# Designs tried in a protein design run: peptides against a protein of PDB entry 6J54. Part 221

Target 1, 223 residues: chain A of PDB entry 6J54
Amino acid sequence: NENLFASFIAPTMMGLPIVTLIIMFPSLLFPTPKRLINNRTISIQQWLIQLTSKQMMAIHNQKGQTWSLMLMSLIMFIGSTNILGLLPHSFTPTTQLSMNLGMAIPLWSATVFTGFRYKTKTSLAHFLPQGTPALLIPMLVIIETISLFIQPVALAVRLTANITAGHLLIHLIGGATLALLNINTMTAFITFTILILLTILEFAVALIQAYVFTLLVSLYLHD
Target 2, 42 residues: chain B of PDB entry 6J54
Amino acid sequence: QFQFTGIKKYFNSYTLTGRMNCVLATYGGIALLVLYFKLRSK

## One batch from the design tools (peptide; made by RFdiffusion4, then SolubleMPNN)

Design b2_p26_7_s4 (from b2_p26_7, 20 letters changed)
Fold by OpenDDE base, seed 2:
Structure b2_p26_7_s4 (fold): chain B 223 residues (1-223), chain C 42 residues (1-42), chain A 26 residues (1-26)
Amino acid sequence: as target 1 above (223 residues)
Amino acid sequence: as target 2 above (42 residues)
Amino acid sequence: VVDAQEYTQKLLELLKEIEELLALLS
C-alpha cells in the first residue's frame, strides 16, 4: 500500500508543504482578459465559461444568478485541478477528502441557509414529498432530514472516490504494463492499450465530476 | 384543486402549507418526546 | 456506512493483492 498510495500523500519540500502552491497553480492558467480581442486560448476559455455559465444559471432566478461567479469559479477550480492531476506523477488536491469537505460543507450550508431565509415555506415543505400517505409522513420526514445532512458528505465522497479510483487504476495498470514489458511484450501491449483508454476515460470523468459537484450545489440552491 | 376540510386543511401532503405544517408537527413531536424523556430522567 | 466501510476494506485488500502480484512480476 505504501508504493500504491504514495502519490496521494501531500507533497512536501524540506518539511514545508507545497500543497498550497499546487492549489494556486491552476489560477495561473486562467488570466483575466485585458483586451477586446484576446489570444486564442483566452478567448476559448472565456467562451467556455460563458457557455457553462448560461447552462448552469438557466435554472435560477435573478437572486440565484448572484451565485454565478462563485459557482463558475468552483467548477473551474475543480475541473482544472482534476485535469492537471492526471498529468504524469502529478498530485491532485481534489483526491484529498479534507479539501472536498472544506468546499462542500460551506457551500451546502450556504445554500440551505439561503433557502430557509428566502424560501422558508418551500424549504420546509421539501422534507415531505408531495402525495405522501398520512401514515408515512413522520418516518419520511425523518428520512428526508437525514438525507439533507448526507448531501455535503455525498458531494465530497463522490468527487474524492471518483478521482481517487481513477488515479489508482491508472497507477495499477501502468505498473502492470511496466512489469509485463520484461515478461510478455504482447500482453504488455494489450495492457498499455487499456491504460490509454482508461486515461482518456479519466479525463472525461475529471470534467464530469467537477460539473456534477457544482451542479448539485446549484440544485440545492434552487430547491 | 384539492378541497380539504377539518384537520386535513392544515395537515396535508399536497399543499405547501400542509406539508410545512406536517414537517413542523413532526419536529415538534420529536422535540416534545425528547423533552419528556429528559424530564422523566430527572 | 457499515456497507461502505466493508466495501472500502475489500477494495484495499484487492489493491494490496494486486500490488503484491506486481511486485512478484517485477
Scores: peptide ipSAE 0.023, ipTM 0.646, DockQ to the pose 0.034
Fold by OpenDDE base, seed 3:
Structure b2_p26_7_s4 (fold): chain B 223 residues (1-223), chain C 42 residues (1-42), chain A 26 residues (1-26)
Amino acid sequence: as target 1 above (223 residues)
Amino acid sequence: as target 2 above (42 residues)
Amino acid sequence: VVDAQEYTQKLLELLKEIEELLALLS
């Protein structure tokens, strides 16, 4: 890499952005099962989807469970893109704030509007917590309104910041390890060990952020 | 469970309907304030 | 879309300049 931030530049081929292809690539990793007993990869995928779907949709009623397909597709998309982004010299689309906002804002608005449509009274009541003193009602309603509009931004920024920070740390420690190889091999070994541990952590963070993103969208739907 | 009389029946922070009315009243007040300042400028 | 890419590129260039300055200070 020419610089520390070179990995975050949107890749292009022949002047055409290949980001679209990169975004669509994870879809190829999840083929539809055609057999009663599939191979190990598809079986594990279906098992994970089933477990996560049961967990996330357990808090929703029958009408809320209609969003199961959308939420599960979202978690698979974000999770797969995050994991693929940990490959060496790969581009992670979820590091782009524009992409995450493009996902967060429509989903957030859909959940909020769905709440207002089917549970108007409850949704409006959420702007005022129960037991609020009368003197604090106007100010608290304003704060809760602002909090509502910050939700999509926080959702997108959280995902972007966590993934981006992880990538930066891997690059920094990796670069330090390479620089120390010619200076002190023992210190380089220590930094390399830290790099390995950090990489394992980033794999976990990639999955957790995908789950949290989807979970928060689901919780907004529940509210 | 909760016994509210008068205005507190419709504007309270304990019942669902009361909270909704408080929110609507707050938004209505803000809208009126904005309208007042807009009309004052003209 | 093109405008967004230009802004991103400008941001990256700025970050690169900051990196160079930090390297000079180190």
Scores: peptide ipSAE 0.025, ipTM 0.621, DockQ to the pose 0.038
Fold by OpenDDE base, seed 5:
Structure b2_p26_7_s4 (fold): chain B 223 residues (1-223), chain C 42 residues (1-42), chain A 26 residues (1-26)
Amino acid sequence: as target 1 above (223 residues)
Amino acid sequence: as target 2 above (42 residues)
Amino acid sequence: VVDAQEYTQKLLELLKEIEELLALLS
């Protein structure tokens, strides 16, 4: 009675969860550079990191740029884990809401508290949009406050939902393709083509979600 | 660009300080309401 | 939170139905 969702169950070996190893595995794909001019693989990685860093840190001042290392590590981690999760019958840690919440909540809290620490007046002012009619001020402040607390949840759920949905679709269409092999080869070929296209799409989604996750954290920092 | 007098000087939705004061006033009001209901229950 | 959980449950049920249909075809 193997269900489709078995791929989303946390893998264990001899009663010990191997999720920790899976989470740490992507780190092995990004070795630290040792030379001024590294090999092609490391050079490409560093180039991508620098490119994304330039784009994300462009909106921040020097104080915000101190978060560059953390944000880059975050995007690399989420991106790599998401990509690895697209492997057939692989386990994607980022499909676990608990993991994403574990990342989103602390980062969100850090950004919010950092904002209140260094830009207290501006941060408080963000609870009230500029130009709000006087009669709507109290209600709008409340709504904005609630919106603030929804941010970490939305951040985690968005990532989890997108990756999980894509992963499920790949498995479903993949399973359908296998089932159709014995029924109609032509239809199986069509579904297989769709599977390939979907896989490509999910690669893009994996990267985009990693970027959006990190970007939103950065935007919350900037306020 | 905006010149406010009286209460609008301190509580407005256009200036940074005014917005901050409005937020603080709102939170203060809510806190007072919560306090009132808490004390009323006693 | 409750609504989100309900939505998730409905989604899971739908996916389960799809899985059953696929299993029937297999």
Scores: peptide ipSAE 0.089, ipTM 0.650, DockQ to the pose 0.037
Fold by OpenDDE base, seed 4:
Structure b2_p26_7_s4 (fold): chain B 223 residues (1-223), chain C 42 residues (1-42), chain A 26 residues (1-26)
Amino acid sequence: as target 1 above (223 residues)
Amino acid sequence: as target 2 above (42 residues)
Amino acid sequence: VVDAQEYTQKLLELLKEIEELLALLS
């Protein structure tokens, strides 16, 4: 490749960006169930959604559980895009910080505003931890306020960094394997083995990061 | 559990109401300071 | 968050070094 980051450039076809199509593609993998007993694929999908929904929404009250549809759609989107991004010569939209910020900021804002709207007293109290010395109250309130605004950035950067780093490592090790095929076959075999193990790890990371992203959004809603 | 009287009743770091008032007071103070410096500069 | 950023930075530096080594081998 021209550079390490060439695979992260937004793909275009005939001068038109196809990123929008790539982002929408995972939606085709999750069709709406139409029968009482669906096929194996849909059944597994629904089962996973139910498990994650029960686990994630268990900490929320009835009002918080209204966000279940939003959070489940989010985790399915991020998870599917991350997994699809591990395919050879694929583009992962979640490697773009702009997209992750585009998801994180609105969701974070919605959770924060929801908290201020329905639980104003409790939300305002979160800017000051209990038991703080009186002299440190003004400073700590400012710090907590800044910390609040860092949350969406941290959320987006975490997802972007983890996925991007994994992809970079896969590409580098893959490139090393190809380069070593004609130099030292034994070493190339070792690097190839590492590549396989790394790929398996990245599949796990892809799912974990999707879960963590959604979980943190849910946690902010719970606060 | 804690018995607060006077100004500590309204501004404390232990009760929910006290914490809220402290936060509001802090924001109010910052706003006043910003306003003061803005008016002072002009 | 800070730890993750530091880890990412270290990883990127390592990857850059690997790229340079691969360029030498190619």
Scores: peptide ipSAE 0.068, ipTM 0.666, DockQ to the pose 0.034

Design b2_p26_8_s1 (from b2_p26_8, 17 letters changed)
Fold by OpenDDE base, seed 4:
Structure b2_p26_8_s1 (fold): chain B 223 residues (1-223), chain C 42 residues (1-42), chain A 26 residues (1-26)
Amino acid sequence: as target 1 above (223 residues)
Amino acid sequence: as target 2 above (42 residues)
Amino acid sequence: SEALAQAVASAQASLQLAFALALLLL
């Protein structure tokens, strides 16, 4: 079991946290445009950012659109780290719950406080669904309050669990494939095929989870 | 759309103001209960 | 928006469950 989770240990060299460098590395993959007509890679990146920005900010008013830069940077960070984490012998920072909590809690807090500041009445009313029987109001308000505080935890755990589970599956199937190479070549081929299909799925999951994380933050902002 | 009279005008689950007041009343009640138990334990 | 959030959460939960089941079958 320890071998299964060995890939999730934060890498260090002589006690120095290399994880900091790993977290900063994706930033190098997204250089700022320097020309009116950029390289194809940069143009594609900008197009994707613009597309996702339009989709996510469509639900927000002008004040909510101020968050566009933050949300786009967030999705690019999470997405890039998740994709890089699928490389062989790589470390994915987003598999660490501490990382995801570190992102989720401040962003959630900011959205909640922003809601209370600009939409106080609506935010307070959100603790009580419409049409609730009078006798259930106190209990439901308490439950909804608890639900609110669970949101950042759920957001962080969701991302962590999905990425971690995918990595575990890849490692398990990969390990099984290697073990079966000397036992049964045909079975090893089958497991290898499954591994390839799973890897493709995990690439999709990596992007989806980045999108979902950012989307939920955006939705909390919109309330 | 909804016509409320009396206390229901201020405390209802349908209007925005009504829901807000219900939430505030609930929090106020909880705060008072906590305060009561805190003072009682002294 | 809340309905969308719930739908996304449910879909994600189902995916996680599928992964967990897959792990159990290995």
Scores: peptide ipSAE 0.103, ipTM 0.762, DockQ to the pose 0.026; fails the geometry check
Fold by OpenDDE base, seed 5:
Structure b2_p26_8_s1 (fold): chain B 223 residues (1-223), chain C 42 residues (1-42), chain A 26 residues (1-26)
Amino acid sequence: as target 1 above (223 residues)
Amino acid sequence: as target 2 above (42 residues)
Amino acid sequence: SEALAQAVASAQASLQLAFALALLLL
């Protein structure tokens, strides 16, 4: 069990936290364009950012579109860190609950305070669904209030659990394939095929979780 | 559009203003209950 | 927005079920 969780230990070198360098590394993969016509790689990156920006900000009005830069930076950060974490013997900062809480709580607080500042009436009305019977109003308002406070916790735990579960599964199946190499070669080949399919799935999960995290923050902003 | 008269005009689950007032009334009731128990314990 | 939030939640639940089924098949 300790060997499985060794990949989730925060890396330190001579007492210095390497985690800060790992978090900053993905930013180097997305340089700012300085030329009118950029290289193909940079052009594809900018095109993808523009497409995702148009899709996510289509729901928001002009005031909500001010958050576009923050939301796009968030999805690029989470997506890049998750993809880099699938490399062999790599550490993913998003597997740490502390990291995800550090992102989720401020963003959630910003969306809630923005709602109360500019849309006070609508934000207060969201604690009571339309058409609720009069007898259920007090209980339902309490439930909706509790639901609001669970949102940042659910956001952080969802991202952490999905990425961590994927890493654990890859390690378990990888260990099983190595153990079966000396027992039965045919069974080891089948297990290795499952490992390949699982790694492809984890690439998709890494991108989907980044998108879902950013989308939910955007939805909370929209109310 | 719904036509409400009397107290239903201010406290209803169909209009935006009515829903807001219901939420504020619920929070006010909870605050009064908490205040009552704090004063009773002293 | 609530319908979209529910759709996202259902998509996440289906993804979790797919993971659970994959674990059961292993």
Scores: peptide ipSAE 0.113, ipTM 0.749, DockQ to the pose 0.023
Fold by OpenDDE base, seed 2:
Structure b2_p26_8_s1 (fold): chain B 223 residues (1-223), chain C 42 residues (1-42), chain A 26 residues (1-26)
Amino acid sequence: as target 1 above (223 residues)
Amino acid sequence: as target 2 above (42 residues)
Amino acid sequence: SEALAQAVASAQASLQLAFALALLLL
């Protein structure tokens, strides 16, 4: 069991945390374009960023579109870190709940405060769904208030749990495959096939979780 | 869509203003209850 | 937007549950 969680330990070198370097590494994969016509890789990246930006910000008004840069940087950061974390012997910072809470809580609070600042009436009214029977109003307002405070936790835990669970499955099945190589090659081959399929799924999950996290933050901003 | 008169005009679950007032009233009630128990314990 | 958020949340919860069940079966 201790070996299973070894990949989730924060990496250190000579007692100094190298997590900062790991977190900053994805930024090197997205260089800032300096030419009107960039190379193929950067052009595709910029095209994808523009496409996703257009899709995410289509729901928001002009004031909400001010958050476009922040939201796009967030999705790029989470997505890139999640994908890079699926490489063998890689450490994913987003498997750490502390990191995800560090992102979720400030962004959630910013969206809630922005909502109260510019849409005070709508934000206050959001605590009571339309058409609620009069007798259930106080209880439902309390429940909705509790639900609001669970949102940042749900954002962080959702991302952390999905990525962590995927990594654990890859390690478990990978370890089982290696163990079965010397016992039964046929069963090891089956297990290896499952591992490949799972790895492909985890790549998709990594991108989806990044998108969902950013989308939910955006939706809370729109409220 | 709905015509409300009296107290229902200000406290309803259908209009935006009514919902806001209901939420504020609920929070006010909770705050008063907390204050009551706090003052009672002293 | 709220309905979309709930749908996305439910879909993600189903994925998490599937992974959790898979872990329990291993």
Scores: peptide ipSAE 0.119, ipTM 0.767, DockQ to the pose 0.026; fails the geometry check
Fold by OpenDDE base, seed 3:
Structure b2_p26_8_s1 (fold): chain B 223 residues (1-223), chain C 42 residues (1-42), chain A 26 residues (1-26)
Amino acid sequence: as target 1 above (223 residues)
Amino acid sequence: as target 2 above (42 residues)
Amino acid sequence: SEALAQAVASAQASLQLAFALALLLL
């Protein structure tokens, strides 16, 4: 029913897209530190950013670590938007495939072009795994080339599908719970418990998807 | 490390240069095929 | 690289499934 997908409609005000403001809102939640010893919230944020940065950039050389700022900003953006989207009656921009493609395609292309720019031989050789039989080389190269072009699509669809599916499930189970309240209170209570557990799962999924998206971009850069 | 002689030195699936050359050869072959069909239609 | 990317993708799916199952067991 149309009512099930009403939460995924891009909000507008007088024909003007308010989505831009929604996308920019998470930036206000992460102020820049000004003191050596900040408050607890900023300290926790910095700690998390440092941990994720160290973990993500551990596989990269000095040249790859130049991407640290971009990757950390990406994970913070996606993570914050995903979490905020789980608020009641909230719109998540990351549920829109166009949004995720807009992030995935440029980042993927940048990583691929960077690889070809600085490591041309290794990048070209990556289209053919080591030790492949000579007869399978042409077909395998074609498959690997197709695989490369599917990467940005898979990256965007993965994020979109996971977040969208989670939101949809919450709405469906929530609607079922409300419907069962007038029919069977005990069953409604069970369904409500499942809804709570599902909501907790979706919070975890929101963070995991942000991490996986950023990690995969980083891995494509590392090759 | 592998020691190859002749054509295998340039086209192999074990060395980095060999793999690169194989990839380039495959792309070149595909490009030639596409070019052939394009010219055939004219 | 590619194998690692696929492994990470599969690990993500497994984590989501594991969490779902864990929540069902509660």
Scores: peptide ipSAE 0.089, ipTM 0.758, DockQ to the pose 0.020

Design b2_p26_8_s2 (from b2_p26_8, 19 letters changed)
Fold by OpenDDE base, seed 3:
Structure b2_p26_8_s2 (fold): chain B 223 residues (1-223), chain C 42 residues (1-42), chain A 26 residues (1-26)
Amino acid sequence: as target 1 above (223 residues)
Amino acid sequence: as target 2 above (42 residues)
Amino acid sequence: SEALELARRSALESLLLGTALLLLLL
């Protein structure tokens, strides 16, 4: 049991938090372009950033597009950390709920306050869906208010749960595969095949969760 | 498109302004209720 | 002692993999 959860323990060396270095590490993988024709890796990265920015900012007005830098940096950060977390013997900071809450709550509050500042009428109107019967208005407004406050929690928990569950499954299936190698080779091969399929899925989940997290923040800004 | 008269003009669930006013009225009512219970217990 | 040695080996492997990946990306 201790070995199962060992990968989720925040690494410290002599009481010093190494987590800060791990969080800053993904930034080194995305250098700023300095040439007209950059390396293939940098060119692909810039192309992906431009593509995602075009898709995400298409729903926003000119004032909303000011958040493009923040949202693109967010998706790149979460995506890169999630992908790096799938490497063997690596620590994924996004598996920590405290970190995800630390990102979700400020971003959510910023989007909500921005909405109330620039679109006060529309933001207040979102607490009451259109066409609601008059008798249900007070109850529905309360429900929508509660729903609003659940948003940052749901955003953080979704990311944490998906990444953590994926890591746990990889460890469990991997451990089972190693245990079965000495018992039954055929069963171990089947389990190993499942492990490969699961790892491929987790690579996709890592990117999708980064996108969903950023997209939801963007949608809250649009509202 | 929507023709409302009287109180329904300001408090409705169809127009943007009406929805806003309904939300504000609901919050105001809740605040008054909380204030009432607070003053009652004191 | 064996657990410590295994942890040291795993840390070394992760460091080597990280450096190799960085060299491939640069």
Scores: peptide ipSAE 0.018, ipTM 0.615, DockQ to the pose 0.024
Fold by OpenDDE base, seed 2:
Structure b2_p26_8_s2 (fold): chain B 223 residues (1-223), chain C 42 residues (1-42), chain A 26 residues (1-26)
Amino acid sequence: as target 1 above (223 residues)
Amino acid sequence: as target 2 above (42 residues)
Amino acid sequence: SEALELARRSALESLLLGTALLLLLL
């Protein structure tokens, strides 16, 4: 069973953590533009960032627009790390729950505190849904309070579980394909086809999870 | 829209202010209960 | 011998995944 989770162990070189380099590596893929007309790669990147920024910030006012840089950097980081993690024998930092909690908890707390700071009345009112019967008010307020505290946990676990499960499936199907190569070539071809389809799905999941993570953080900011 | 009189004016589940007051009242009640049990143990 | 077999399996897995990714990129 240890071989199944061997790819999720934090890489080390002679006792030194190399995971820091892995986390910083995606930043090298996004250079800052220096010209008005950049090359094709940078132009596409800037175009995608502009599109995503317009979609994400459409629900925010001018005060919420100040979070655009942080939210865009977040989605770029998670998206790039998730995509790079699908490379063979690569390590994804987002498969570590500690990494995702390290992002989710501060961002969640920041959104909650900003909500209470600038929209105190609205934030307090969100603990009670509109139109609640009078007898259910205390119970529902408690439930909504618990729901609030579950938000950062759900945010981190969702990302971790989806990426980890995808990686496990790829490894399992890949291992099955290798095992079937010498047993039955026909079934091995079928499993290989499934592996290809699964990898395509995982590419989509990688991007979706990055988007959902950032979107939920943005949504909590909007409250 | 809604015409509330008496206590319902301040504690309702429809208006923003009413919802806020209900939440504060709930938290206040819980805090008082916790305080009561804490003082009871002494 | 067991380590060599594990290395061989890992190499084959890398090749399979690499080819799959290349096919997806093409």
Scores: peptide ipSAE 0.019, ipTM 0.622, DockQ to the pose 0.023
Fold by OpenDDE base, seed 4:
Structure b2_p26_8_s2 (fold): chain B 223 residues (1-223), chain C 42 residues (1-42), chain A 26 residues (1-26)
Amino acid sequence: as target 1 above (223 residues)
Amino acid sequence: as target 2 above (42 residues)
Amino acid sequence: SEALELARRSALESLLLGTALLLLLL
C-alpha cells in the first residue's frame, strides 16, 4: 500500500535531503555538561549513561573498555532516534535498512577484526564448538562461518523490522480510528484505546531494540 | 582435563589448539577443493 | 478540495497521536 509506506520514504525539501538533519537532531537533545552540578535533565542523562555503561562493559576486559564511548553513543543515538520516531508525522531513520546496515556492518567488521587481531586463537576456535564429533567438524565449521556472516544482516534486520512493524501498526490503527470516527464513534474509541496501548508498547520496543543492538555488538566484541 | 595422543593431540574439538587446527584444516581443505575444481574446469 | 481533505486528515491524525502521547505522559 503506497499510502501505508509513505511515511517511510526519506524526506527531501527542495530536492535537498533533510534526512541528514533528522539524523543529527538527536545530538541536540544531549548537551555536554558544563558545570560540576548540572541541571536535573542533564544529570539524569549522565547517570543513565553511566549506569548503562557499567552494565554493558562489565563483560569486557580493560582493552574492551575502550569501546565504551562508541557503544554508549550508539545506544543513545538509536534510542533517541527510535523515540523521536514515535512523534506524529516524524521520520525515523532507523526504519531504513540502509541506515541500520550502515551501522551494523562496520561495527560488526570492527569487532570481528579486533577479535582476530588480539584473540586470534580464540576467534578461530569459535568456528568449532567444543565437543563436536569428529565427523561433523567440517560441516559445522562451514555452518559457523556462514553464521558469522549472517550476524550483521540479522543485527540490521532485527532493528529495522521491529521499528518498522511498530510504526506500521500505529499508522494502520490510527488510520482506522480516523476512518471510523465518521462511521461509528464507539468502535473508533475502542481502536483509539488499542492505539494508546500499542504506543506504550512501541516506546518500550524502541528502547529495547536500541539496547539489544548495542548489546549484541558488545557481545561480538567480547569474542 | 583431556589427554590426547597422536593426531588427536593436534586435531580435537575439546582443546583450544585442537579446535583452531581443525578450523584451519577445514579451510585448507576447502581451499584445495576450490583450487582443484578451478584447475579441473580449465 | 483534495489538498484540504488531506490536510484535515493529517491534522486529525496528528491530533489523535498527540492526545495519545499526552495521555501516555499522564
Scores: peptide ipSAE 0.017, ipTM 0.620, DockQ to the pose 0.022
Fold by OpenDDE base, seed 5:
Structure b2_p26_8_s2 (fold): chain B 223 residues (1-223), chain C 42 residues (1-42), chain A 26 residues (1-26)
Amino acid sequence: as target 1 above (223 residues)
Amino acid sequence: as target 2 above (42 residues)
Amino acid sequence: SEALELARRSALESLLLGTALLLLLL
């Protein structure tokens, strides 16, 4: 339906892009601590950030740990925007492929160039797995090169597709529930139950996709 | 512990240096092929 | 009339989603 896809159109107020304000809004939900012992909510938030930071940066060397701030800000941004996007009639910027590509391509290129800068030999050797038969070397190098260039596309499309599909399913099942209210109450109840289960799943998917996106960027940096 | 002699010393799939050289050789070969076809088309 | 019906459907959908979200948060 036209109404279904209309929710993915970027909103404007008076010809001015309100999307900029929407993107900046999640930053207000994470205030900086002012006390040594902060409020319970802020303490839990900082604790979770520290745990995720330790988990993600454990595989990185000292030079890689410089990326900790960027990676943590990325996961918090994507996670918060995805969760806020599940609110009724909310616009989710991460459903726009242009935004996700705008994040994926620079981060991917930065990780690849960082790899070539500091670990040139290892990065070049990564295009050829160890123990490859001599006859398969040229073909495998080509395939691995193509695989490298697919990485930023896969990173952006994965996030966009998962979030967009989730929103579409919620709207479709919601619309079906409303249509079935006047036809059969029992079937409408079943559909509504499925909608609740789906919304729970989408909350999980929202967090998982934020984590996977950041983790893959971190993994590309490590390799 | 891989000891290679001759051409296998520089081009092998087991050592880091050998793998790097194989990748560079492959890219060089592709570049030469592209150059050949480009010059032939002109 | 079509706009009003669309608004009605969107409002009902918002209520359903809002109740679902509240149930998840509680």
Scores: peptide ipSAE 0.018, ipTM 0.618, DockQ to the pose 0.024

